# Ledger of designs, part 5: peptides against a protein of PDB entry 5HOI

Target 1, 351 residues: chain A of PDB entry 5HOI
Amino acid sequence: FRYMPFSPAGTPFGFTDRRYLTMNEVGYVSTVKNSEQYSITVSFFDVGRFREYHFEDLFGYDLCFLNEKGTLFGQSKTGQIQYRPHDSIHSNWTKIIPLQAGERITSVAATPVRVIVGTSLGYFRSFNQFGVPFAVEKTSPIVALTAQNYRVFSVHYSQFHGLSYSLSELGTSSKRYYKRECPLPMSLPNINSDMKKDANLDYYNFNPMGIKSLFFSSYGDPCIFGSDNTLLLLSKWRSPEESKWLPILDSNMEIWKMSGGKETTDIHVWPLALAYDTLNCILVKGKHIWPEFPLPLPSEMEIRMPVFVKSKLLEENKAILNKKNEIGADTEAEEGEEDKEIQIPVSMAAE

## One batch from the design tools (peptide; aimed at target 1 S259 M301)

Design b1_p9_2_s3 (made by RFdiffusion4, then SolubleMPNN; from b1_p9_2, 4 letters changed)
Fold by OpenDDE base, seed 4:
Parts: structure tokens; sequence; C-alpha cells
Structure b1_p9_2_s3 (fold): chain B 351 residues (1-351), chain A 9 residues (1-9)
């Protein structure tokens, strides 16, 4: 197993010279290989609020986190981090994170008030937005981070215990845990089934945990989107006894419903954010499960608990078809295998 | 939907 640098909704290079370092509801950060250097572009969805900017990256930043105030970059091997405010009034700052032999920065997160660095040895480093350190904590190995305001959602991995998560608040004086290294009920990528396609192997080598993204919802609930394409939301996290992961969207089920019950193998959901009751995402058509260039426009997908069983919907539609054929049996209408769309209840059809 | 356009494209 190898700890890889993780950024929310980051994409691999694949066979290209370019990738997305990260993307979310604010925008997308791309990097292009230019010989021995990289060109980084920070792009925004709200072009009226933000101005796109670019810079030459001589360090090969492989970690990124975008927020409304700036972009945090990191180099997993060297330990270099850079924060770049979007506003030119605020100065960029660079810092080297001390790494032990073989240690890697595995994830970085930034809010307008905090910078967080997680490592493959489980060093959790916190800073203010100016790069002033608060604390260093030793945790289980960190594989992913996201943050909103003062809150941090961290995903940990142990070869012995699998995936765990923490939810913490980084106050001025101390870190508070709401959840500390609790089991994360997310499925890991199935190497035997999913790796049959070279494209999936490339993605697995880039992101062995299959965490496509993690974010906080607009309500401040931790969300994670795994390789199973299920959006999990941590509900009631303020009450330790009541806290639970809710599968609020099976995106494969929603794609299947919207296709009229056809199996589609070339349409993929790439998660950006959860705003209220809608998953902001990129709909990807193609061989790769990740968006390529140019980036498609974001789409909204309504969240729905996966209550429907495909087999039952298929049986019900087959029964309706058989009843129609029994009533229509007096007309010799040719048995064209009409690809009869599965009638999904309108209340459950996504627009 | 955006998805219906993507399926039919």
Amino acid sequence: as target 1 above (351 residues)
Amino acid sequence: SALSKLINS
C-alpha cells in the first residue's frame, strides 16, 4: 500500500500532460506539465466574483485545496506548502513542513481562518490563514482532509483497522473532537472487479482509497463520496450517540433511473459540493470516471435516499408490459424489442 | 435534464 496525495475531486494525468489538482463549488485548479515545470491555473465558476489566475510551479504541487479566499498548494514529498489568496492585496506565503524519512503530506485543507496539513504518518498540523502554527497532533495516518471555517473532517487509514474519520473544531486555544477516529462505513475500491479496465487502474493508482471527494454541506455536515458513487452524509454529529452516516444519494441509481432503466457504463458523477438538497457535480461521459478537458458545466442532482430496488422496478414494469400485451393481444403489432423505458414514478424521476 | 442531454448525445 502507498499513501498518495489526495485533493478533493482531483483527477489523474492519465495519458495527458494536464490534470485537475482539485475542484469544488468555488472552482477548479488545473496543472499542465511544461517540460520540467508546471503551469497552474486557478479558475472559478463565478467569473463575476473571481478572476482566473495562473502561475508557474517549479515545485510540482500535487496537493491543492480551493476556498473562497485562496488556494492552498502542497508538495507531498518535499513538504512545501504555499497559500495564495485570490485577492492580490493579501500576500502569498510559503512554508516547508518538516517530514520524516518516507513521510508524505497526504492531504491539505484551507479555510479563510485555518490551514491544515495531514501526513502519511498521521501528523496533523494546524495553522492560521497566515501560516502561523497552532499545534501538531499525532493521529492515525491521514489520507484525506476537508475543512469549513474552524471544522475539519479527516479520513484516516490503517492497514489493520481500515478507514476511520474524525470531526474536529480548531478553536483558538484547543482542538475539540466531535468524532475521533470512528469507523468510516465507506467501501474501498474492489481491485478485482474495478481494475479490469486500464482507466480504473490509473485512477486506483492515483487514489487507492477511491475517495472522489469529501466536503462539508451547506449546513456544515461532513460528506464523502467514494468509489461506489454513494454520497454519505454524517448526520447528527453534535450528538455522539445519535450520529450516523446516511447514504443520501446513490448516483449510479440516479443515472440508471434517468436513463429509463438502461445500464449506462459511460456516464459518471464527479462530486463537487452539497448545497442544501442538491449535489453539485460534473456529469462525465466517456471511458474515464473523472472529468477531462475542457471541464463540463456543473450539474445539480437532487439528493434521494436509495430506497428503490432495481429488480423490483424491473419486475413491476415487466408486469405492466405483460398486462398491456394481454389487453393488446388482438392486434398483431410486431414484437419489436422496443427499448421500453422503465416507468419510474414521477416523484422519483429526477428532472 | 442535463443527464438526459448527456445520455442522448
Scores: peptide ipSAE 0.040, ipTM 0.808, DockQ to the pose 0.602
OpenDDE base, seeds 1, 2, 3, 5: peptide ipSAE 0.040, 0.040, 0.040, 0.039; ipTM 0.808, 0.808, 0.808, 0.806

Design b1_p9_2_s4 (made by RFdiffusion4, then SolubleMPNN; from b1_p9_2, 3 letters changed)
Fold by OpenDDE base, seed 3:
Structure b1_p9_2_s4 (fold): chain B 351 residues (1-351), chain A 9 residues (1-9)
Amino acid sequence: as target 1 above (351 residues)
Amino acid sequence: SSLSELINS
């Protein structure tokens, strides 16, 4: 198994000289191969708020995280990181992360107040926005990171235990865990079924975990979007005993509905962010499950919280049946076969 | 919808 560098919504080069290093609700970072160097462009969706900028990358940055204040770059093999504020008033800074033999930076994250580096050996390194180190912690191997303000969502991988996650808060004096290496119920890519298409093999070689993206929602809930195209949201994480992953969007099902029930094998959801009740995403048409160049405009997909746990639908249907039976309507309703199609509530059919 | 345009394109 190889730990690959992960960035949120990053794309492979494929057969091209260009790829997206990362993308989210703020914008997208692209890199182009120019012989022995790379040209990096940081682009924004809000062109009125931010100015696009570019620079020459002599390091070959393969990790990136974009936020509203700056861009963090990392080189997985060398341990070089660079933070570039979008505002020219603030200075860029560089740092070398010390790596052991065979260790790789697997993910980086940045907020306006924190920089986080995760490695294939499970070194979790935290810094402030100026690159001043806070701490080094040893965890299970880190495969993905995202952060919002002081909160960090980390995904870990063990060959023995599969995927786990942590949710932590990086205060000034200490790290607090809300969740620590808890099982992550995300489906891994099925090598045998999904690899029949060459395009899927290229993506799997780039991202063997199939994590297309992870982010915090606008409400500060950890979200992850896997290879199964299901958006998972961590609900009630403030109450460790009540915390659960909610499958808040099956994007394949939403594409199927929006297609009028046609099997569309060439339309793909590429996740950017969750804003309130909408998934901000790129709708990709083509063989590749990832966006190509130029980047399509973002689209919004409404999340349908599966409020109806099948158990609650069954309890409500039982409660409705019991209420109908307590209202003693003596009508001899004939023994018509109980193929009661579960009436999907009209609210799921109306959009 | 943007998706309907993509499906019909």
Scores: peptide ipSAE 0.028, ipTM 0.744, DockQ to the pose 0.368
OpenDDE base, seeds 1, 2, 4, 5: peptide ipSAE 0.024, 0.024, 0.024, 0.024; ipTM 0.728, 0.725, 0.727, 0.726

Design b1_p9_3 (made by RFdiffusion4)
Pose (drawn by RFdiffusion4):
Structure b1_p9_3 (pose): chain A 322 residues (1-190, 198-318, 341-351), chain P 9 residues (1-9)
Amino acid sequence: FRYMPFSPAGTPFGFTDRRYLTMNEVGYVSTVKNSEQYSITVSFFDVGRFREYHFEDLFGYDLCFLNEKGTLFGQSKTGQIQYRPHDSIHSNWTKIIPLQAGERITSVAATPVRVIVGTSLGYFRSFNQFGVPFAVEKTSPIVALTAQNYRVFSVHYSQFHGLSYSLSELGTSSKRYYKRECPLPMSLPNDANLDYYNFNPMGIKSLFFSSYGDPCIFGSDNTLLLLSKWRSPEESKWLPILDSNMEIWKMSGGKETTDIHVWPLALAYDTLNCILVKGKHIWPEFPLPLPSEMEIRMPVFVKSKLLEENKEIQIPVSMAAE
Amino acid sequence: SKLHKEINS
């Protein structure tokens, strides 16, 4: 099995010279093939706070993670990473991650206080926001990483367990695990979208902490999974809280559509900030549309019953209250 | 709704 470089809400090149590296509620990072180099553009949705800028990529960064304080870049092959703070007060710094034979950097994540690099051999290298290393750890092969403040949500893969996740906190003292390689019941992919699933074999469209600090993941099944009771290991449950396919179906008047797709950015309490993609492909294009907001709904709506009541989709009060 | 208007725009 070949591990692929993962970034949250990343898009493939397809038949173009540009794609999105990473995408969330803060903004979007795109890269354009420029003869022999790349042109990286860092954009923001709150235009008033940060200024959109661009720079020339002489290394071919294919890994990226965006937070409110800076942008982290990474190269899956050479192992070079660069953290670019949004403000000009703080300097950029660059490090090169040691990589063994065939070892690839599979995912990177950054917070205002932590920088995380994961490799295909299971190396977990953590730094502060300035590049000072804390500890190097060996875990299962990492395929996806996201972080919030001091906490890290990592997704692992092997030939035995399949897809597992770890939830840990990088405190000032030492590292503490909340959950260590527990089952991750995300649906795996089972065609026009072949380009995407080669770029992202797991179908993990994005993963992120919620605005209130709960781990979330958005697989190829277009269902938002939220980790409930992660503080008590014996009570941990993955809860499906939004069937985005059902919502597009309800808002489209019960019509099956093959051109409307959801691209996850982040979860804010009960609202999924996303990009509504219209077209044959399931990933967003250029220019990037304005973000949309999709309220979460428990998957308790049956299509057949909703069609009877309407004879937008009207929902029976008795069912809506439930 | 707002989402319905965005989907059908």

Design b1_p9_3_s1 (made by RFdiffusion4, then SolubleMPNN; from b1_p9_3, 4 letters changed)
Fold by OpenDDE base, seed 2:
Structure b1_p9_3_s1 (fold): chain B 351 residues (1-351), chain A 9 residues (1-9)
Amino acid sequence: as target 1 above (351 residues)
Amino acid sequence: SRLSELINS
């Protein structure tokens, strides 16, 4: 197993010289490879609120986290991190994270008040927004981080225990755990079934955990979107005994419903954020499961717990069609069995 | 919807 640098909704280079380092509801960070250097662009969806900016990257930043106040960059091998406020009034700062031999930064997160660095050896390093260190904690190996305000959602991996998660709050003087290395009920990518497509192998090599993104919802609930294209939300995390992961969206099922029950193999959901009851996402058409360039505009997808079975919906629609035929409605032409749009109940159709 | 446009494109 190899620890890879993770950034929320980051894309691989593939066969191109460019990739997204990260994207979320605020915007998207791209990098273009120019020989031995990179050109980084920080772009925003709200062009009225934020101004796009770019800079030359001589370090080869492979970690990124975007928030409303700035962008955190990291280099997984060298341990360099850089914070760049979006506002030019605030100074950029750079720091070297001390790494042991073979240790890598695996994920970084930044809020307006905290910077977090996680490593392949499970070092959890916390800083303020100015790069002043608070603490270093040893945890299980960190594979992904996200943060909102003072709260951190961390994903851990052990070869023996699989995936776990922590939910913590980083006060000024203390770290509080709401959850500490609890089992994460997310499926890992299935190497044998999915790797028949070269594009899936490329993505697996980039992101072996299959975590497309993780974020906090607008309500402050931890969310994770895995390789199974299911959005998991951590419900009731403030009550340890009641806390559970909810599958709040099967994006493959939603695509299937919105297609009128047609199996689509070339449409993919790329998660950005959860705002209220909608998944903000990029709808990707093509062979690659990740967005290419130019970035499509975000789309909204209503969250819906996967309570329906495709086979039952197909059977119900066949039964409705058979009843219409028995009632002597001779007027609906024999459209071939394969092209019959499934009448999905209006409550199940996304607008 | 944008998805319907992508499915029909």
Scores: peptide ipSAE 0.041, ipTM 0.817, DockQ to the pose 0.544
OpenDDE base, seeds 1, 3, 4, 5: peptide ipSAE 0.040, 0.040, 0.039, 0.040; ipTM 0.812, 0.812, 0.810, 0.811; seed 3 fails the geometry check

Design b1_p9_3_s2 (made by RFdiffusion4, then SolubleMPNN; from b1_p9_3, 3 letters changed)
Fold by OpenDDE base, seed 2:
Structure b1_p9_3_s2 (fold): chain B 351 residues (1-351), chain A 9 residues (1-9)
Amino acid sequence: as target 1 above (351 residues)
Amino acid sequence: SKLAELINS
């Protein structure tokens, strides 16, 4: 296993010279290879609130985190990090994170008040927004980070214990744990089933954990979107005994429903954020499960617990069709059996 | 919906 640099909703280069370093509800950060250099562009969805900017990257930043106040960049091998405020009033700052032999920065996160660096050896480093260090903690190996305000959601990986997560609050004087290295019930990519498509192999090599993104919801709940395309939300995390992961959206099921029950293999959900009851996402059409260039406009997908089974919906629709035929309604059964749009019951469309 | 447009395109 190799620890790879993770950024929320980051995309691989694939066969191209460009990729998204990260994207979320605020915007998207792209990088383009220019020989030995990179050109980074920080773009925003709210073009009235933010101005797009670009810069030359001589370091080859492979880690990124975008927030409403700035962008954090990191280089996984060298340990260099850079914070770039979106506003020109605040200065950029650069820092080198000390790395041991073979250690990599695996993830970075930034809020308006905190910068967090996680490593393949499980070093958790916290800073303020100006790069002043608070603490260094040794945890299990970190594979992903996200943060909102003072809260950090960290994903850890051990070859022996699999995936775990922590939820912590980084106060001024102390770190509080709400959850500390608890089991994370996320499915890992299935190498044997999914690797039949070269595009899936490229993505797996880029992101072996299959974590497409992780974020905090608008309500401040940790969310994770894995390779199974299920959005998990950590509910009741303030109550240790009541805390549970909720599968609040099966995006494959939602695509299937919205297609009228047609199996679509070329439409993919790329998660950005959870705002209230809607997943902000990019709908990707094509062979790659990730967005290419240009970036499509974000879409909203309503969250819904995956209560329904495709087979049951098919049986219910067959039963409705058979009942219509028995009632002697001279609706000529147009013989197009295969293309019959599954009427999703209105109750399933309204809950 | 944007998804319906993508499915029908």
Scores: peptide ipSAE 0.030, ipTM 0.766, DockQ to the pose 0.589
OpenDDE base, seeds 1, 3, 4, 5: peptide ipSAE 0.028, 0.025, 0.028, 0.028; ipTM 0.764, 0.752, 0.764, 0.760; seeds 1, 4 fail the geometry check

Design b1_p9_3_s3 (made by RFdiffusion4, then SolubleMPNN; from b1_p9_3, 4 letters changed)
Fold by OpenDDE base, seed 1:
Structure b1_p9_3_s3 (fold): chain B 351 residues (1-351), chain A 9 residues (1-9)
Amino acid sequence: as target 1 above (351 residues)
Amino acid sequence: SELAERINS
């Protein structure tokens, strides 16, 4: 296992000179290799509210977090971070995070009020939006961060305990934990099944945890989207005893339903955000599970608890087909191989 | 849904 730099919905270079550093509901940040330097572009979905901007990156930023007020960049090996407000009224600032030998920045997050840096040794560093440090805490190794306002959702990895998560609030005087290094019931990438496709190998080398993204919902609930393409939401996190992860969307099941029950291997959900009851996402068509260039327009997918098992639907449809064949044995009607659209019950079909 | 049309297109 290697700690890799993680950014929400970040993509690998693959065989290209360009990738997305991060994307969410606000926009997308791309980087292009230009010989010894990079060109970074910060793009927005709301082109009426924001203007796209670009700059030369001489540091090779491999970490990014975008919010409505600015973009945080980080370099995992050097410990350099840069915050760039979208508004020119506020100055950019740069800071070097002190790293130990072999330590890496693994994730960064920024809100309008906080900057957070997590490392492979479990150093959790908090700053205000101007780069003034609040605290340094030692945690289990951090593999992913997201933040909303004063709240931070952190994912940790231990070789002994697997994945854990923390939910904390970074007040003015102190850090409060709602959850502290609790087990995260997310499936890790299955090397043996997922590596059979070369396209997946490149992604898992880029992101060994298979965390496509993590974010806070519009209601302020922590969300995570893993390699299993299931959206998990942390429900009731204010009540430690009642808090649970809810699988609120199986995106593979939803794609399967929308495809008339056909197994599609070339359609993938790339998560951006959860707004109310809809997953904002990119529908990726092609060999890679991540979006290429140009970025497709975002799509909305309704959240639905995966109550139905694909195998049962396939068995029920086979049983219906077998009954039709038992009744139809007397009429040699060459009903052609009509593409046997699995009749998904209307209650299960996406409207 | 518009989403199903985008998947099937």
Scores: peptide ipSAE 0.011, ipTM 0.634, DockQ to the pose 0.779
OpenDDE base, seeds 2, 3, 4, 5: peptide ipSAE 0.011, 0.010, 0.011, 0.011; ipTM 0.628, 0.619, 0.627, 0.626; seeds 2, 3, 4, 5 fail the geometry check

Design b1_p9_3_s4 (made by RFdiffusion4, then SolubleMPNN; from b1_p9_3, 3 letters changed)
Fold by OpenDDE base, seed 2:
Structure b1_p9_3_s4 (fold): chain B 351 residues (1-351), chain A 9 residues (1-9)
Amino acid sequence: as target 1 above (351 residues)
Amino acid sequence: SKLSELINS
């Protein structure tokens, strides 16, 4: 196993010279290889609120986190981080994170008030928005980070214990844990089943945990979107005994419903954020499960608990068709059995 | 929906 640099909704280069370093509800950060250099562009969905900017990257930043105030960059091997405010009023700052031999920065996160660096050895480093250090904590190896305000959602990986998560609040003087290295019930990518497609192998090599993204919802609940395309939300995290992961959206099921029950293999959900009851996402058409260039406009997908079974919906539709045939409604007889669009109940149809 | 448009395109 190799710890890879993780950024929320980051894409691999694949066979191209360009990729998304990160994307979320605020925007998307792209990087383009130019010989030994990289050109980074920070783009925004709200073009009225933010101005796109670019810069030359001599370091080869492979970690990124975008927020409403700035972009944090990191280089996983060198330990260099850079924070770039979106405004021209605040100065950019750089810092080198001390790394041990073989240690990598695996994830970075930034809020308007905190910068967090996680490493493959489980060093959790916290800073203010100006890069002033608060603390260094030793945890299990960190594979992913996200943050909102003072809260940090961290994902940890051990070869012996699998995936765990922590939820913490980084006050001015102390770190509070709401959850500390608790089991994370997320499925890892299945190398044997999924790797039959070259596109899946490229993605697995880029992101071996299969975490497409993690974020806080608009309500401040930790969310994670894995390789199974299920959105998990951590409910009731303030109450340790009541806290549970909720599978609030099976995006494969939603695509299947929207296709009239046809199996689609070329449409993929790429998660950005959860706003209220709606997953903000990129709908990707093609062989790759990640968005290419140009980036499609974001789409909204209503969250729904996966209560329905495809087989039952097929049986119910067959039973409806049989009843129509018994009532002498001759008109539906000509559509071949294979192409019959499943009547998805209106309450199940995504708008 | 954008998804329906994408499926039918």
Scores: peptide ipSAE 0.024, ipTM 0.733, DockQ to the pose 0.609
OpenDDE base, seeds 1, 3, 4, 5: peptide ipSAE 0.024, 0.021, 0.023, 0.024; ipTM 0.732, 0.720, 0.730, 0.732; seeds 3, 4 fail the geometry check

Design b1_p9_4 (made by RFdiffusion4)
Pose (drawn by RFdiffusion4):
Structure b1_p9_4 (pose): chain A 322 residues (1-190, 198-318, 341-351), chain P 9 residues (1-9)
Amino acid sequence: FRYMPFSPAGTPFGFTDRRYLTMNEVGYVSTVKNSEQYSITVSFFDVGRFREYHFEDLFGYDLCFLNEKGTLFGQSKTGQIQYRPHDSIHSNWTKIIPLQAGERITSVAATPVRVIVGTSLGYFRSFNQFGVPFAVEKTSPIVALTAQNYRVFSVHYSQFHGLSYSLSELGTSSKRYYKRECPLPMSLPNDANLDYYNFNPMGIKSLFFSSYGDPCIFGSDNTLLLLSKWRSPEESKWLPILDSNMEIWKMSGGKETTDIHVWPLALAYDTLNCILVKGKHIWPEFPLPLPSEMEIRMPVFVKSKLLEENKEIQIPVSMAAE
Amino acid sequence: SDTLYEEIN
């Protein structure tokens, strides 16, 4: 099996010279093939706070993670990473991650206080926001990483367990695991979208902590999974809280559509900030549309019953209250 | 919800 470089809400090149590296509630990072180099553009949705800028990529970064304080870039092959703070007060720094034979950097993540690099051999290298290393750890092969403040949500893969996740906190003292390689019941992919599933074999469209600090993941099944009771290991449950396919179906008047797709950015309490993509492909294009907001709904709505009540989709009060 | 409906359509 070949591990692929993962970034939250990243898009493939397809038949173009540009794609999105990473995408969330803060903004979007795109890269354009420029003859022999690349042109990286860092954009923001709150235009008032941060200024959109661009720079020339002489290395070919294919890994990226965006937070409110800076942008982290990474090269899956050479192992070079660069952290660019949004403000000009703080300097950029660059490090090169040691990589063994065939070892690839599979995912990177950054917070205002931590920088995380994961490799295909299971190396977990952590730094502060300035590049000072804390500890090098060996875990299962990492395929996806996201972080919030001091906490890290990592998704692992092997030929035995399949897809497992670890939830840990990088405290000032030492590293503490909340959950260590527990089952991750995310649906795996089972065509026009072939380009995407070569770029992202797991179908992990994005994963992120919620605005209130709960781990979330958005697989190819277009269902938002939230980790409930992660503080108590014996009570941990993955709860499906939004069937985005059902919501587009309900808003479209019960019509099956093959051109409307959801691209996850982040979860804010009960609202999924996303990009509504119209077209044959399931990933967003250029220019990037304005973000949309999709309220989360428990998957308790049956299509056949909703069609009877309407004879937008009107929902029976008895069912809506449930 | 009304905004999402309008965006979808």

Design b1_p9_4_s1 (made by RFdiffusion4, then SolubleMPNN; from b1_p9_4, 4 letters changed)
Fold by OpenDDE base, seed 5:
Structure b1_p9_4_s1 (fold): chain B 351 residues (1-351), chain A 9 residues (1-9)
Amino acid sequence: as target 1 above (351 residues)
Amino acid sequence: SKKLKELIN
């Protein structure tokens, strides 16, 4: 196993000179290789609220986090971080994070009030939005971070204990834990099944944990989207005894439904954010599970707990078709078995 | 939507 730099919804270069460093509901950050240099562009979905900007990157930033007030960049090997406000009122700042031999920055997060840096040795470093440090804590190795306001969702990995998570609040005086290194019931990438497609190998080399993204919902609940394309939401996290992970969307099941019950291998969900009851995402078409250039427009997908079994829906639709044929409509239309759209019962779309 | 919100809250 190798600790790799993680950014929410970041994409690999693959065989190209360009990739997305991060993307979410605010926008997307791209980087283009130009010899030994990089050109970074920060783009926004709300072009009326924000102005796109670009800059030359001499450091090769491989970590990024975008929020409504600015963009945080990081270089995993050198420990350099840079915060760039979107407005011209606040200045950019740069800092070097001290790293031990072999230590890497594995993830960075930023809110309008906090900057967080996590490392492969489990150093958790917190700052304000101006880069003033609050604390350094030693945790299990950090593989992913996201933050909303004062709250931080951290994912940890140990070769001995697997995946764990923490949920914390970074007040002015102290860090509070709601959850501290609790087991995370997320499936890791299955190398044997997922690597049968050469297109997935590049992604898993880039992101060995298969965490496509993690974010807070609009209600402030931690969300994670793994390699299994299931959106997990941490419910009732304020009550330690009642807190549980809910599989609120199986995106493979939703694509299957949208395709009329056809197995599609060329459509992929790329998660951006959870706004109320809707996953904001990019629908990716093609062999690669990640978006290429240009970025498609975001799509909305309603969250639904995966209560349905494909086999049962197919059996029920066959039973409905057989009943229609018994009622004696002699129309000999030899429409081939492959094109029969599965009618999903409308009753479950309205509740 | 409503039932899912009741399960999350």
Scores: peptide ipSAE 0.010, ipTM 0.510, DockQ to the pose 0.038
OpenDDE base, seeds 1, 2, 3, 4: peptide ipSAE 0.010, 0.010, 0.009, 0.009; ipTM 0.505, 0.508, 0.502, 0.503; seeds 2, 4 fail the geometry check

Design b1_p9_4_s2 (made by RFdiffusion4, then SolubleMPNN; from b1_p9_4, 5 letters changed)
Fold by OpenDDE base, seed 1:
Structure b1_p9_4_s2 (fold): chain B 351 residues (1-351), chain A 9 residues (1-9)
Amino acid sequence: as target 1 above (351 residues)
Amino acid sequence: SERLKKLIN
């Protein structure tokens, strides 16, 4: 296993000179390789609220986190981090994170009030928005981070125990845990089945955990979107004994429904954020499961618990078709009916 | 929708 730098909804280079470092509901950060340097662009969906900006990156930033106030960059190998406010009123700052031999920064997160750095050795480093350090804590190896306000959602990996998560609040004087290294019931990428496609191997090498993104919902609930394309939400996290992961959306099932019940292999959901009852996402069409350039406009997908079994819907529709064919023996079967969209019963859309 | 909200909250 290799610890790779993780950023929310980040994409690999693939066969191109460009990739997205991160994207969310605020915008998207791209990097273009120009010989030995990179050009970074910070773009926004709300062009009326924010102005796009770019800069030359001589360090090769491979970690990024975007929020409404600024962008945090990190270099996984050197330990360099940079915070760039979107507003010119506030100064950029750069810091070197001390790394041990073989240690990597695996993830970074930033809110308007906190900067967080996680490493492959499980060093959790917290700072204020000005890069003033609060604490260093030793945890299990960190593979992903996200943060909202003072709250941090961290994903940890152990070779023996698999994935775990923590939910913490970074106050001024102390760190409070709501959840501490609890089991994360997310499916890991299946190397043997999924790696039969070269495009999946490239993505797996970029992101071995298959975590496409993680974020806090608009209500402040931790969300994670894995390789199984299921959106998990941590419900009731304030009550330790009542806390549970809810599969609030099977995006493969929703794409199947949207396609009239046709198996599609070229449409993919790329998660951005959960706003109220809708997943903000990019619908990707193509061989790659990640968005290319230019970035498509975001789409909204209504959250729905996966209560329906696809096989039963197909069997019921076949049974309805067979009954219609038994009754319709006298009318010329026009050959064109193979393309009939599976009518999903309205009752199945309302539950 | 409302039932899901009751499960999340």
Scores: peptide ipSAE 0.009, ipTM 0.534, DockQ to the pose 0.038
OpenDDE base, seeds 2, 3, 4, 5: peptide ipSAE 0.008, 0.009, 0.009, 0.009; ipTM 0.602, 0.528, 0.531, 0.535; seed 3 fails the geometry check

